# Ledger of designs, part 35: peptides against a protein of PDB entry 3V4L

Target 1, 386 residues: chain A of PDB entry 3V4L
Amino acid sequence: GQPLAKDKVALLIGNMSYWEHPKLKAPLVDVYELTNLLRQLDFKVVSLLDLTEYEMCNAVDEFLLLLDKGVYGLLYYAGHGYENFGNSFMVPVDAPNPYRSENCLCVQNILKLMQEKETGLNVFLLDMCRKRNDYDDTIPILDALKVTANIVFGYATCQGAEAFEIQHSGLANGIFMKFLKDRLLEDKKITVLLDEVAEDMGKCHLTKGRQALEIRSSLSEKRALTDPVQGAPCSAEALVRNLQWAKAHELPESMCLKFQCGVHIQLGFAAEFSNVMIIYTSIVHKPPEIIMCDAYVTDFPLDLDIDPKHANKGTPEETGSYLVSKDLPKHCLYTRLSSLQKLKEHLIFTVCLSYQYSGLEDTVEEKQEVNVGKPLIAKLDMHRGL

## One batch from the design tools (peptide; aimed at target 1 H80 E162 I166)

Design b2_p16_1_s3 (made by RFdiffusion4, then SolubleMPNN; from b2_p16_1, 8 letters changed)
Fold by OpenDDE base, seed 5:
Structure b2_p16_1_s3 (fold): chain B 386 residues (1-386), chain A 16 residues (1-16)
Amino acid sequence: as target 1 above (386 residues)
Amino acid sequence: SMTTEVVSTDPELKPL
């Protein structure tokens, strides 16, 4: 029969905003495009940008909680990385310079933990450099992997080589994602799909002799990313997994705030990533006696590190949101919350209405506090244990 | 008409 997935779960990490290392650009677009493709493939996708070591560990732990017997697990990583002795290390944004294995996540350790879950398929898509780190002489004593014959690695580059992003004036993909995205929806064995991506990359004059896809597989079964999910969740574990994923993707409901002056504000929420949310406000009713009226969001939790200079913008793009702007309502003020994984408490903030009456020079303010609970990834409490 | 062949400089690749 056709192979069936018990469920399909993906963790996508894009690290760009490194503290001690060169900033990247491609991971933003690559994580976003891959998220949309994997959602069309019925994957439960957690998409995270700019994680610290601790936040990456917690994201992997939460991903492993979504894995179970016969579940398909996919890990995508885009960012800085290295390979020592056949072990792949993903570099967190807070990694020191030079970084070492103690500051990084070992992919083979994650694979070991995925094998303990008795997963149906383990796919790693590693969009990072595979150069040796000469500052890390640590030989990891990895426990022997189980013979599960369900493992696929797609490395963006060859052993000892670099992976690249294209420098354009606008949004650009990494080289790997540029070719992967064109084939990802094909109903093919995942190794055959990746072989075709490798051939497409090999035909590109830009990448020839600079970057080539490496496929490492022990996949004995004809498994595809298109494999159907088994019908309605009948196990308690499947219900728990569905609830845990749903929590990580729950947006606050849109609100209509009514002020004493008779102004009505629409407050809305949109997800850019599992840890990135856009808040938008619009004036939906204004009494005729009010001539000027503006609605600002302020007083955010300190854990979110929201710079007021980047809040309440007239466009999503002015907040740094270039990908979801087409799907947002127009004529709002926009605020981007990047780093919802840092939110310890409920997201409480103030909506401040500033207005003027006809024939009065003085500006009047009214304020309402809004509690939206824990939005998106903040429901997983990825900061617990600090 | 001098067709200036805009030599499309191959886009710069930056390592990840």
Scores: peptide ipSAE 0.357, ipTM 0.675, DockQ to the pose 0.061
OpenDDE base, seeds 1, 2, 3, 4: peptide ipSAE 0.209, 0.281, 0.362, 0.298; ipTM 0.629, 0.786, 0.672, 0.627; seeds 3, 4 fail the geometry check

Design b2_p16_1_s4 (made by RFdiffusion4, then SolubleMPNN; from b2_p16_1, 9 letters changed)
Fold by OpenDDE base, seed 5:
Structure b2_p16_1_s4 (fold): chain B 386 residues (1-386), chain A 16 residues (1-16)
Amino acid sequence: as target 1 above (386 residues)
Amino acid sequence: MEEEEVVSTSPELKPL
């Protein structure tokens, strides 16, 4: 029969905004496009940008809680990385320069923990450099991996080589995602799909002699990303997994705020990533006596590190939101919350209405506090240890 | 056609 997945779960991490290292561009587009493709494949996708070491550890721990016997697990990482002694290290955004293994996440440690879950398929897609880090002489004593089948590594580059991104006038993919995205929806054994991606990269003039996909697998079964999810969740564990995933993807409901002056504001929310939300406001009604009115969002929790200079923009693009701007309502003020993983409390903020009456020079202000609970990834309490 | 420039994602590590 066709293989069945008990469920499908993906964690996608894109690190770009490094503190002590060169900034990357491709992970933004790559994580977004891969998220949309994996959703079409019935994956439960958590997509996270710009994680610290601690936040990456917690994201992996929460991902491992979603894994169980016969579940398909996919980990994608795009960012800086290195490989020492056959161990792959993902570099967090807060990693020092130079970084060492103690500042980084070892992929083989994550694999060990995934193997303990008896997963039906483990896919690692590592869009990072595989150069040796000569500043880290640590030989990780990895415990012997269980002899489990159904592991697949897609390394964006070969051992000891670099990964590359395409510099274009706009947003562009990394080299690996450029080819992966064209084949990811194909009903093929995952190792066959990745082999075809490797051939496509090998034919491209941009990649030839610079970057080559390496496939490493112990996949003894015919497993595909297209394999159907087993029907209604009949186990308590499957219900818990579905509830945990649903919590991490719950947006606040759109609100209609009514001010004493008779102005009505629509407040709306959109997810760009699991840790990135756009708030948008629009004036939906004003009395004719009010000549001008603007609605600002302010007084955000300090944990979100929101610069007011980047809030309340006339376009999504001015907030740094280039991907979801087509799906957003027009003629709003937009605010991008890019670090929802940092939220310890409920998202409470103020909507401030500034307005003028016809024939009065003085501006009037009205304020309403809004509590939207914990949006998206903030429901997972990734900070419970800090 | 804008020339697609290919840039390494390899960080420059500072000497200790």
Scores: peptide ipSAE 0.187, ipTM 0.750, DockQ to the pose 0.616
OpenDDE base, seeds 1, 2, 3, 4: peptide ipSAE 0.120, 0.152, 0.049, 0.152; ipTM 0.701, 0.740, 0.660, 0.743

Design b2_p16_2 (made by RFdiffusion4)
Pose (drawn by RFdiffusion4):
Structure b2_p16_2 (pose): chain A 386 residues (1-386), chain P 16 residues (1-16)
Amino acid sequence: as target 1 above (386 residues)
Amino acid sequence: ASEEKEQEELVSRDAD
């Protein structure tokens, strides 16, 4: 009568800043939006931006670790894609020009690994182009899929076609997400809902005849993204899964820093994506003997490759964050730490204080080191092992 | 004018 989910887990990857290929803009916005919608449907969501081939493989391994028998698994990719010989490929940011299947992730490979885990539902939302990579000589000769009647595909475009994004100077949106976001929360069967999305997508003027939604499904059960999760977890296997999930969305505690000169610096942290964290520095207290002072953040782990133009900015928008000044506490210095999947080490940076005493010209520098451990996805140790 | 501008802001997610 009523289909049930043991758990609902989602992996959303959004690639924008390609090294050898045109950079995209809507993936960040679309990924942010799909996470919020999928969380309302009670999903364990992993949101990641600008992953290399190696990094993309690890995200799939962490996602597979969160899937067991009866778990609804969902994969959303927004970025560059190509389709050769019946296989869909997601292109990582580190991809060379020209690129091949070896440089890319085959979705079919990911699907087989999910079937090996006995998942109740396999939903794939591929928001990418589907043309031939004429340079690809290799044909993967993949093994046949087990007939499981739970595979669902939401291709943003058809084979040989292109998926489009509107790059309006402001926010920038994807076409698949414009029509998906208004319908995702419906209690319809996943295949029916995706078809209703395909109808509204045909009413699109910007993309008519260039992009159409393609649905491929084997699903023989009235399963939906709104189906309920098996109430009390109470199983030991179910507990290990909730810990593995919480292990990735840990944020450092908003600490207060005391300086030898009697100055207090409040240090705040904000989550944007599992891959993205925002730090802010507020000068909370200073003694009367000091009037002039500015707090600035430096000495980040080189693995993160933090550009100076994204750090120590008056507002969060100036760092490139999707989060806005109404979401983040007012008046601090905001700094954006994207690329946490690159942190093998522990997070150590210096909160540097440049200040001046009453009646003196000289400028005094007081540097204090801060170790915040492995925030968010860095805690998963994706680089672990030999 | 607005329609032409929207068409110009439309971008493929093609790698080429």

Design b2_p16_2_s1 (made by RFdiffusion4, then SolubleMPNN; from b2_p16_2, 11 letters changed)
Fold by OpenDDE base, seed 3:
Structure b2_p16_2_s1 (fold): chain B 386 residues (1-386), chain A 16 residues (1-16)
Amino acid sequence: as target 1 above (386 residues)
Amino acid sequence: ELEEELEKLLRSMSTD
């Protein structure tokens, strides 16, 4: 019969906004497009941008809590990385220059922990450079991996080689995702699918002799990303997993705020990623005596590192939100919260209404505090232990 | 020409 997954879970990490290293662009589009494709494949997807070492560790720990016997686990990483002695290291955004193994996440350590969960399939898609880090002489003493015959690595590039992104004026994929996305929905054994992606990369004049996909696999069974999820969650663990994932993807409900002046504001929320949310405000009712009226969001928790210069924009694109902008209502003010993983408390902020009456020169302000609880990934309490 | 244009379209994801 067709193999069944007990469940399908994916963690996607895209690191771009490095502190001490060159900034990347491709991971934004790559994580977003891969998220949408994996959702069509019935994956539970956690998508995270710009994680610190601590945040990456916690994201991996939460991902491992979603894994169990016969679950398909997929880890995608796009960012800076290196490979020493056949071990792959993902570089967090706060990594020092130079970085070492102690500042980075070892993929083979994650694989060990996934093997302890008795997963049905372990897929690693590593969209990073695989150059040696000559500043790290540490030989990782990894415990012996179990022989599980269910592991697939797709490396965006060869050992010791670079991965590339497309230098475009707009949004563009990395080279690996550009080819992967065209085949990801195919009902094929995952190693066959990746081999076809490797052939497509090899035929492209841009990538020929510059970047080649490497596949490492012990996968003995015909497992595909298209494999159906086993029916209704009957186990307590499956129910807990479904609830935990649902919590990490719950948006705040849209609110209608009423001000004393008689102005009504619609406050809405949209998810770009599991840790990135757009807030938008719109004037839905204005008394005729009010000639001008704007609704700003302010007084965000300090943990979110919100620059007021990027808040309350007339377009989603001016906030740095290019991906979900088409699905957002028009004629709002937009604010992008890009670090929801840092939120320790409830998301409390102020909606400030600035308005002017006909025949008065002075601008009047009214304020309302809004508590939306813990949105998206902030519900997982990734900071448990600080 | 075409190769130089193609090189300008690719950016390394290296830290170097």
Scores: peptide ipSAE 0.332, ipTM 0.790, DockQ to the pose 0.734
OpenDDE base, seeds 1, 2, 4, 5: peptide ipSAE 0.051, 0.000, 0.007, 0.329; ipTM 0.722, 0.305, 0.499, 0.793

Design b2_p16_2_s2 (made by RFdiffusion4, then SolubleMPNN; from b2_p16_2, 12 letters changed)
Fold by OpenDDE base, seed 1:
Structure b2_p16_2_s2 (fold): chain B 386 residues (1-386), chain A 16 residues (1-16)
Amino acid sequence: as target 1 above (386 residues)
Amino acid sequence: SELEELEKQLVSMSTE
C-alpha cells in the first residue's frame, strides 16, 4: 500500500546575520520558499531566522517534542557550517571567531535523538559548507546509531567543499534551494527526488566543478515527502503536537483602537516566519477636523532589540520584509519584529497617535498601551531552560 | 550573458 506518515514536521533554520562571521543573504528566501512548499505537502513547519546557540538548541528540543513514532521529521539548515570527521556542525549567529564544536550544533546528535523518537523518516537538508574546521581538533565520540533504515541526508555540497549563494541586488536563492524547489512537490521517493536535483545542479554551468549535491541514505522503504498524513489525530500525543504547532503559529487578533479625538486605528499582524512578525497600523477613521494624523508603535520590550530607526516605515520593504509585502494591506506604517524567540513576557507596546487639528499649529499626542500576549514562537517559551 | 553575470554573483557560504 502507499506509505502513510503519522504526521509530518519540519524545522527550518536560516542563519544570516552572524556577529563574528560573513553575513549571508540566501537563507531568508530559501527558508521562506521551502516553508511554503512543505506546507503544501501538509508539513507542520517551524521556520526560524538568525538563532543563537541557545536558541538553536531550544528550537531543536521543541522540534524533537513534535516527533513521535512514524512521524516524518525534516530538518533544513541554511547558514555557515563545517564538517569534521563526517560530523556536520551548524554554526549559530553568536558563534565566536574561531568557532568550535562546543559552539555549534552537531547534526548527528540531532539524528540520534530523532532515532529515539522512532520516526518514520528522518530527512536532513544541509545548505552549508562542508569544509574542515582546522580550529576544532575535537573528535566527537558519537554513540552507535540505531539501524532504522529511514535516514536521508541531502548535502548542498560535497565533503570538503563549499556551498554557494547568489548575491543578486534582489532576492535570490542559494544554489541548493534553486534546484530543490523545482522538484520538491514531486511524488517520488525522497532519494530519487534528490538524485534528480543533483542531476539538475550538475547540468548547471554555474555549479559545475564548484558545488555538487551529495546524498547519503539508509532509506530502505519507498517514502516520499508527498506521503499522506494518517487521518484525524488518534492519540493524545498527536493532539498535543497539533496544539503545540498551532500555538507557535498563532497571530494576535487584529485590533481596532479608538482614541479620544475620535481617530480609529486598525492594528494588524502578519507572520513572515515563526519568529518574525510584521505589525502594521492604518487609520480607518479620522474626524474631518483632524488634518493630519500618524499612528506609531513604540515602547517594545527590550528583549526584542527594536531599533526605532527601522520601525514605523511607509513600506514593508523598508523594514526588511520583502517576502510577505504582497499579502499586507497598503498605506500602513510597518514594523518588523525579527527576534520573537527572545520574548520572555507578553508583547506589550504603545500605539502613539500624533495628530493636528485644522487651524492649530501644535501637534497633539495620545497613547494607548497594547498587550497582544505571546505571538507565534514566543508561545513555546523557548527560554524555559533558564 | 545572464550566466556570466550570475557567475560574478556567486558567493561562497564559507567563513574563510
Scores: peptide ipSAE 0.389, ipTM 0.866, DockQ to the pose 0.807
OpenDDE base, seeds 2, 3, 4, 5: peptide ipSAE 0.388, 0.375, 0.385, 0.383; ipTM 0.868, 0.850, 0.869, 0.864

Design b2_p16_2_s3 (made by RFdiffusion4, then SolubleMPNN; from b2_p16_2, 13 letters changed)
Fold by OpenDDE base, seed 1:
Structure b2_p16_2_s3 (fold): chain B 386 residues (1-386), chain A 16 residues (1-16)
Amino acid sequence: as target 1 above (386 residues)
Amino acid sequence: DELEELEKLLRSMSTE
């Protein structure tokens, strides 16, 4: 019969905004495009941008809690990375310069932990450079992996080589994602799918002799990303997994705020990623005596590091939200919260209505405090222990 | 021409 997954879970990490290293662009689009494709494949997807070492560790731990016997686990990483002695290291955004293995996440350690969960399939898609880090002489003493025959690595590049991004129209894609996205929905064994992606990359004159996909697999069974999820969750663990994933993706409900002047504001929320939310405000009712009226959001928790200069923009794109702008209502003010994993408390903020009456020169302000609880990934309290 | 233009759009994801 067709193989069945008990469930399908993916963690996607895109690191771009490095503190001490060159900034990347591709991970933004690549994580977003891959998220949308994996959702079409019935994956439970957690998508995270710009994680510190501690936040990456917690994201991996939370991902491992979603894994269980016969679950398909997929880890995608796009960012800086290196490979020493056949061990792959993902570089957090707060990594020092130079970084060492102690500042980075070892993929083979994550694989060990995934094997302890008795997963049905383990897929690693590593969109990072695989150069040696000569500043790190540490040889990881890895425990012997179990013989599970269910492991697939797709490396965006060969050992000792670089991965590349390609810029188009102000955005960028990773070269790996550019080819992977065209085949990811195919009902093929994952190693066959990746081999076809490798052929497509090899036919491209841009990548020929610069970047080539490497596939490393022990996968003995025909397993595909298209494999159907088993029906209704029968186990307590499956229910917990579904609830945990749902919590990490629960948006605040849209609110209608009523001000004393008779203005009504619609406050709405959209997820760009599991840790990135757009807040948007719109005037839904205005008394005719009010000639000008704007609804600003302000007084965000300090943990979110919201620059007011980037808040309350007339377009999503002016906030840095290029991907979800088509799915947002028009004629709003937009604010992008890009670090929801840092939120220690409830998301409390102020909606400030600034308005002017006909025949009065002075602007009037009314304020309402809004508590939306913990949105999206903030429900997982990934900062617990700092 | 198109290939050279596309080559200018390639950026290494290296830290070096």
Scores: peptide ipSAE 0.383, ipTM 0.848, DockQ to the pose 0.807
OpenDDE base, seeds 2, 3, 4, 5: peptide ipSAE 0.000, 0.366, 0.009, 0.367; ipTM 0.337, 0.831, 0.436, 0.832; seed 4 fails the geometry check

Design b2_p16_2_s4 (made by RFdiffusion4, then SolubleMPNN; from b2_p16_2, 13 letters changed)
Fold by OpenDDE base, seed 5:
Structure b2_p16_2_s4 (fold): chain B 386 residues (1-386), chain A 16 residues (1-16)
Amino acid sequence: as target 1 above (386 residues)
Amino acid sequence: KEKEELEKLLRSMSTE
């Protein structure tokens, strides 16, 4: 019969905004495009941008809680990385310069933990450089991996080589994702799909002799990303997993705020990623005696590190949101919360209405506090233990 | 020409 997945879970990490290293661009688009494709494949996708070491560890721990016997696990990483002695290291955004293995996440350690969950399939898609780090001579003594015959690595490049991004229209894509996205929905064994992606990359005159896909697999079964999820969650563990994923993807409901002056504001929320939310405000009713009226969001929790200069923009693009701008309502003020993983408390903020009456020179302000609870990834309390 | 223009659009994801 066709293989069945008990469930399908993906963790996608895109690191771009490094503190001590060159900034990347490709991970933004690549994580977003891959998220949309994996959702069409019935994956439960957690998508995270710009994680610290601590936040990456917690994201992996929460991902491992979603894994169980016969579940398909997919880890995608786009960012800086290195490979020492056949071990792949993902570099967090807060990694020092130079970084070492103690500052980074070892993919083979994650694989070990996934094998303990008795997963049906383990897929690693590593869109990073595979150069040796000469500042780290530590040989990780990894415990022997179990022979599970359900492992697939897709490395964006060969051992000791670089991965590349290609710029287009002010955005960038990774070369790996550029070819992977065209085939990802095909009903093929995942190793056959990746081999076809490798052939497509090999035909590209840009990457020939610079970057080539490496496939490392022990996959003994004909498993595909298209394999159907087994029907309704019959186990308590499957219900818990579905609830845990649903919590990490719950947006606040849209609100209609009414001010004493008779102005009505629509407050709305959109997810760009599991840790990135856009707040948008619009004036939906204004009394005729009010000539000017603006609605600002302010007084965000300090943990979010929201610069007021980047809040309340006239377009999503001015916030750095280029991907979801087509799905957002027009004629709003937009604020992008890019670090929801840092939120320790409820998202409480102020909506400030500034307005002017006809024939009065003075601007009047009314304020209303809004509590939207913990949105998206903030429900997982990725800071538990600080 | 087109290849050389496209090569200028490639950026290494290396830290070096």
Scores: peptide ipSAE 0.359, ipTM 0.817, DockQ to the pose 0.805
OpenDDE base, seeds 1, 2, 3, 4: peptide ipSAE 0.120, 0.000, 0.357, 0.000; ipTM 0.696, 0.369, 0.804, 0.402

Design b2_p16_3 (made by RFdiffusion4)
Pose (drawn by RFdiffusion4):
Structure b2_p16_3 (pose): chain A 386 residues (1-386), chain P 16 residues (1-16)
Amino acid sequence: as target 1 above (386 residues)
Amino acid sequence: SSHSSELVSREAELPS
C-alpha cells in the first residue's frame, strides 16, 4: 500500500571553475537550491562544488558508505557532461583539453555500486550536456546491470543535445532547476513528477527545440521522494549511518579570542556547502589604551589555496558566497573557505591584529594561531589510507 | 539600470 524508505540520502555535485574548459555559473545556485528542497523532503544531503577527478571519486565513496538496503539514493550533477556509446560522463574541474573517459566519471559505474548496496531507489538527475566527445577513443565495456526496477533518470537534455543555464548578471540559474524547483516537493511518483516537469519545461521559450528533459526508468513501484523514513532508527546499523552523516556537517564553535593587549576578537563560522565554510571576525572589546585596530585572517593551509581577494571582505557577497548579509551576522570581516575536500591537515590559520596606542605613531602586530580541526567534509578524511 | 544576460550551454569547448 504505502512504499517506505529506510533512509533518504543525496549527493549533489556542482562544477563551475574548469581549468581547461569554459567556466559555468548556475551550478553553485542550483546546488544550493536542490539541497534546501531535498532537506525539506528529509534527505541526508551532501553538497559539493568544483571537484577534481580524484575528489569526485571520493564523494561517491562517502555517498555509497551512506547507502544500505532500502535506502533511497539520489545523485545530482550540474556541470560539464558528454555521452559516448551509451554512457554518460561527468567532467571534473581538473579535466584536460582534450579529455577522455579516463579523465571523467561514468554514471553507469556509480549505478552498479549503488545496486551492490541493495538501495530501494536510484534517482539520477544529470543537469549536463549530452554530446559526443569525438576525442574519446575508449569504450568502457562495462558489465551488465542487475534488473532491480528502481532506477530513475532525470536527464536535463536528450542524447546529442545541450543543457542550458541563464547567466543573467546577478544570480544565474539552470534551466532544469527552474522547472524542477517548483515541482520537486510534490507527493507524486518520481517518474510521474519528472514527466510533469518535462511538460512545464516545454513551455520554456529560451530553450525550445534545443533542450528537452529525458526520462529513463525501470521503477515498478509507486516510490516517491516524499515517501517516509522508517520511523525509529533503533537498529545498530541505522545508528552507524547517522553518525557517518553528522561527521561531515560539523562546524567549529563560535569562539572568542583574548589578546595580550586586552582586545577581544569574536570568531564566527557559517556553512554554505559541505565543501564551503565562511569565517567572520568581529572586534568585540578593546581597552581604552587602544583606539585604532583591524583584525585580519592569514596563514591558511596551502592545500586550500585561499585567494586573498576572497578573504577579509566587508560583506559575505564580496567573498563569492551565495549567503547574503541578512543570513550572516552584521558588521564583521567575512572570509570564504571553499575547497575543504583539499584539507588533509588540521585547519590552522592566524588571526592577525594590527593596532595602535594613544599618542604614538608606530603600528603594533599581534598574531594568534587558531586550530579549528577538520570542519565539515574535511572530518570525513577523504584522503585517508594508503 | 541595465544588466547582461545570456543563455549558455554547458558544453565543454574542444579544439578543432

Design b2_p16_3_s1 (made by RFdiffusion4, then SolubleMPNN; from b2_p16_3, 9 letters changed)
Fold by OpenDDE base, seed 1:
Structure b2_p16_3_s1 (fold): chain B 386 residues (1-386), chain A 16 residues (1-16)
Amino acid sequence: as target 1 above (386 residues)
Amino acid sequence: PFFEEELVSTAADLPE
């Protein structure tokens, strides 16, 4: 019979905004495009940008809570990384220079924990460099892995080699995602799909002798990312998993704010990633006596580190939101909240209406506080380990 | 103009 997944869960991490290392660009587009493709494959996808060590650990722990017997687990990582002694290390954005294994997440440790969940398939897609880090002298004694015959590694590059981004004047994929995205929806065994991606990369003149896909697999069964999810959630664990995933993707409801002057503002919310939300404001009603009217969002929780200079922009692109701008209403003011994983409390902020009456020189301000609860990933309380 | 797609390494600049 056709293989069935009990469920399908993916964690996608894209680290770009490193504190002590070169900034990357491709992970933004790569995580976004892969998220959309995996959603078409009926994956429950958590997509996270720019995680610290602590936040990455918590994201992995939450991902592992979504895994169970016969569940397909996919971990994608795009960012800085290294490989020592066959162990792959993902580098968090707060990693020191130089970084060591104690500052990084070991993929083989995550694999061990996934094997304990009795998963149906474990897929790792590692879009990172695989150079040795000579500052890490640790030889991790990993416990012997179980023989589960359900593991697939897709490495964007060969052992000891670098992964590359495409320098373009616009948004571009990394080399791995550029080829992966064209085949990801194919109904093929995952190793066969990755072999075809490797062949496509090998035909590219840019990557010849610089980057090649490496596939490492113990997968004994014909399993594909297209494998259907087994029907209605028949277990309490499957229901909990579905509820937990739904919580991590719940947007605040759009609000209509009414001010004393008779101005009505629509406040809307859009998800760019599981930890990135766009807030947008629009004037939906204005009395004719009011000649000028602007609605600003301000007074965000300090944990979000929102620079007012990047808030309340006339376009999504001016906030750094290039991917979802087509799906947003036009003629708003836009604010991008890029670190929702840092939110410990409810998202409370102020909507400030600045307006001018016809024939008055002075601007008038009215303010309303808005509480939208915990949006998106902030519902998982990734900080509960403190 | 064929903008030559330049490849940039995603390697961190670790001290030598």
Scores: peptide ipSAE 0.322, ipTM 0.806, DockQ to the pose 0.666
OpenDDE base, seeds 2, 3, 4, 5: peptide ipSAE 0.303, 0.310, 0.306, 0.311; ipTM 0.798, 0.800, 0.799, 0.802

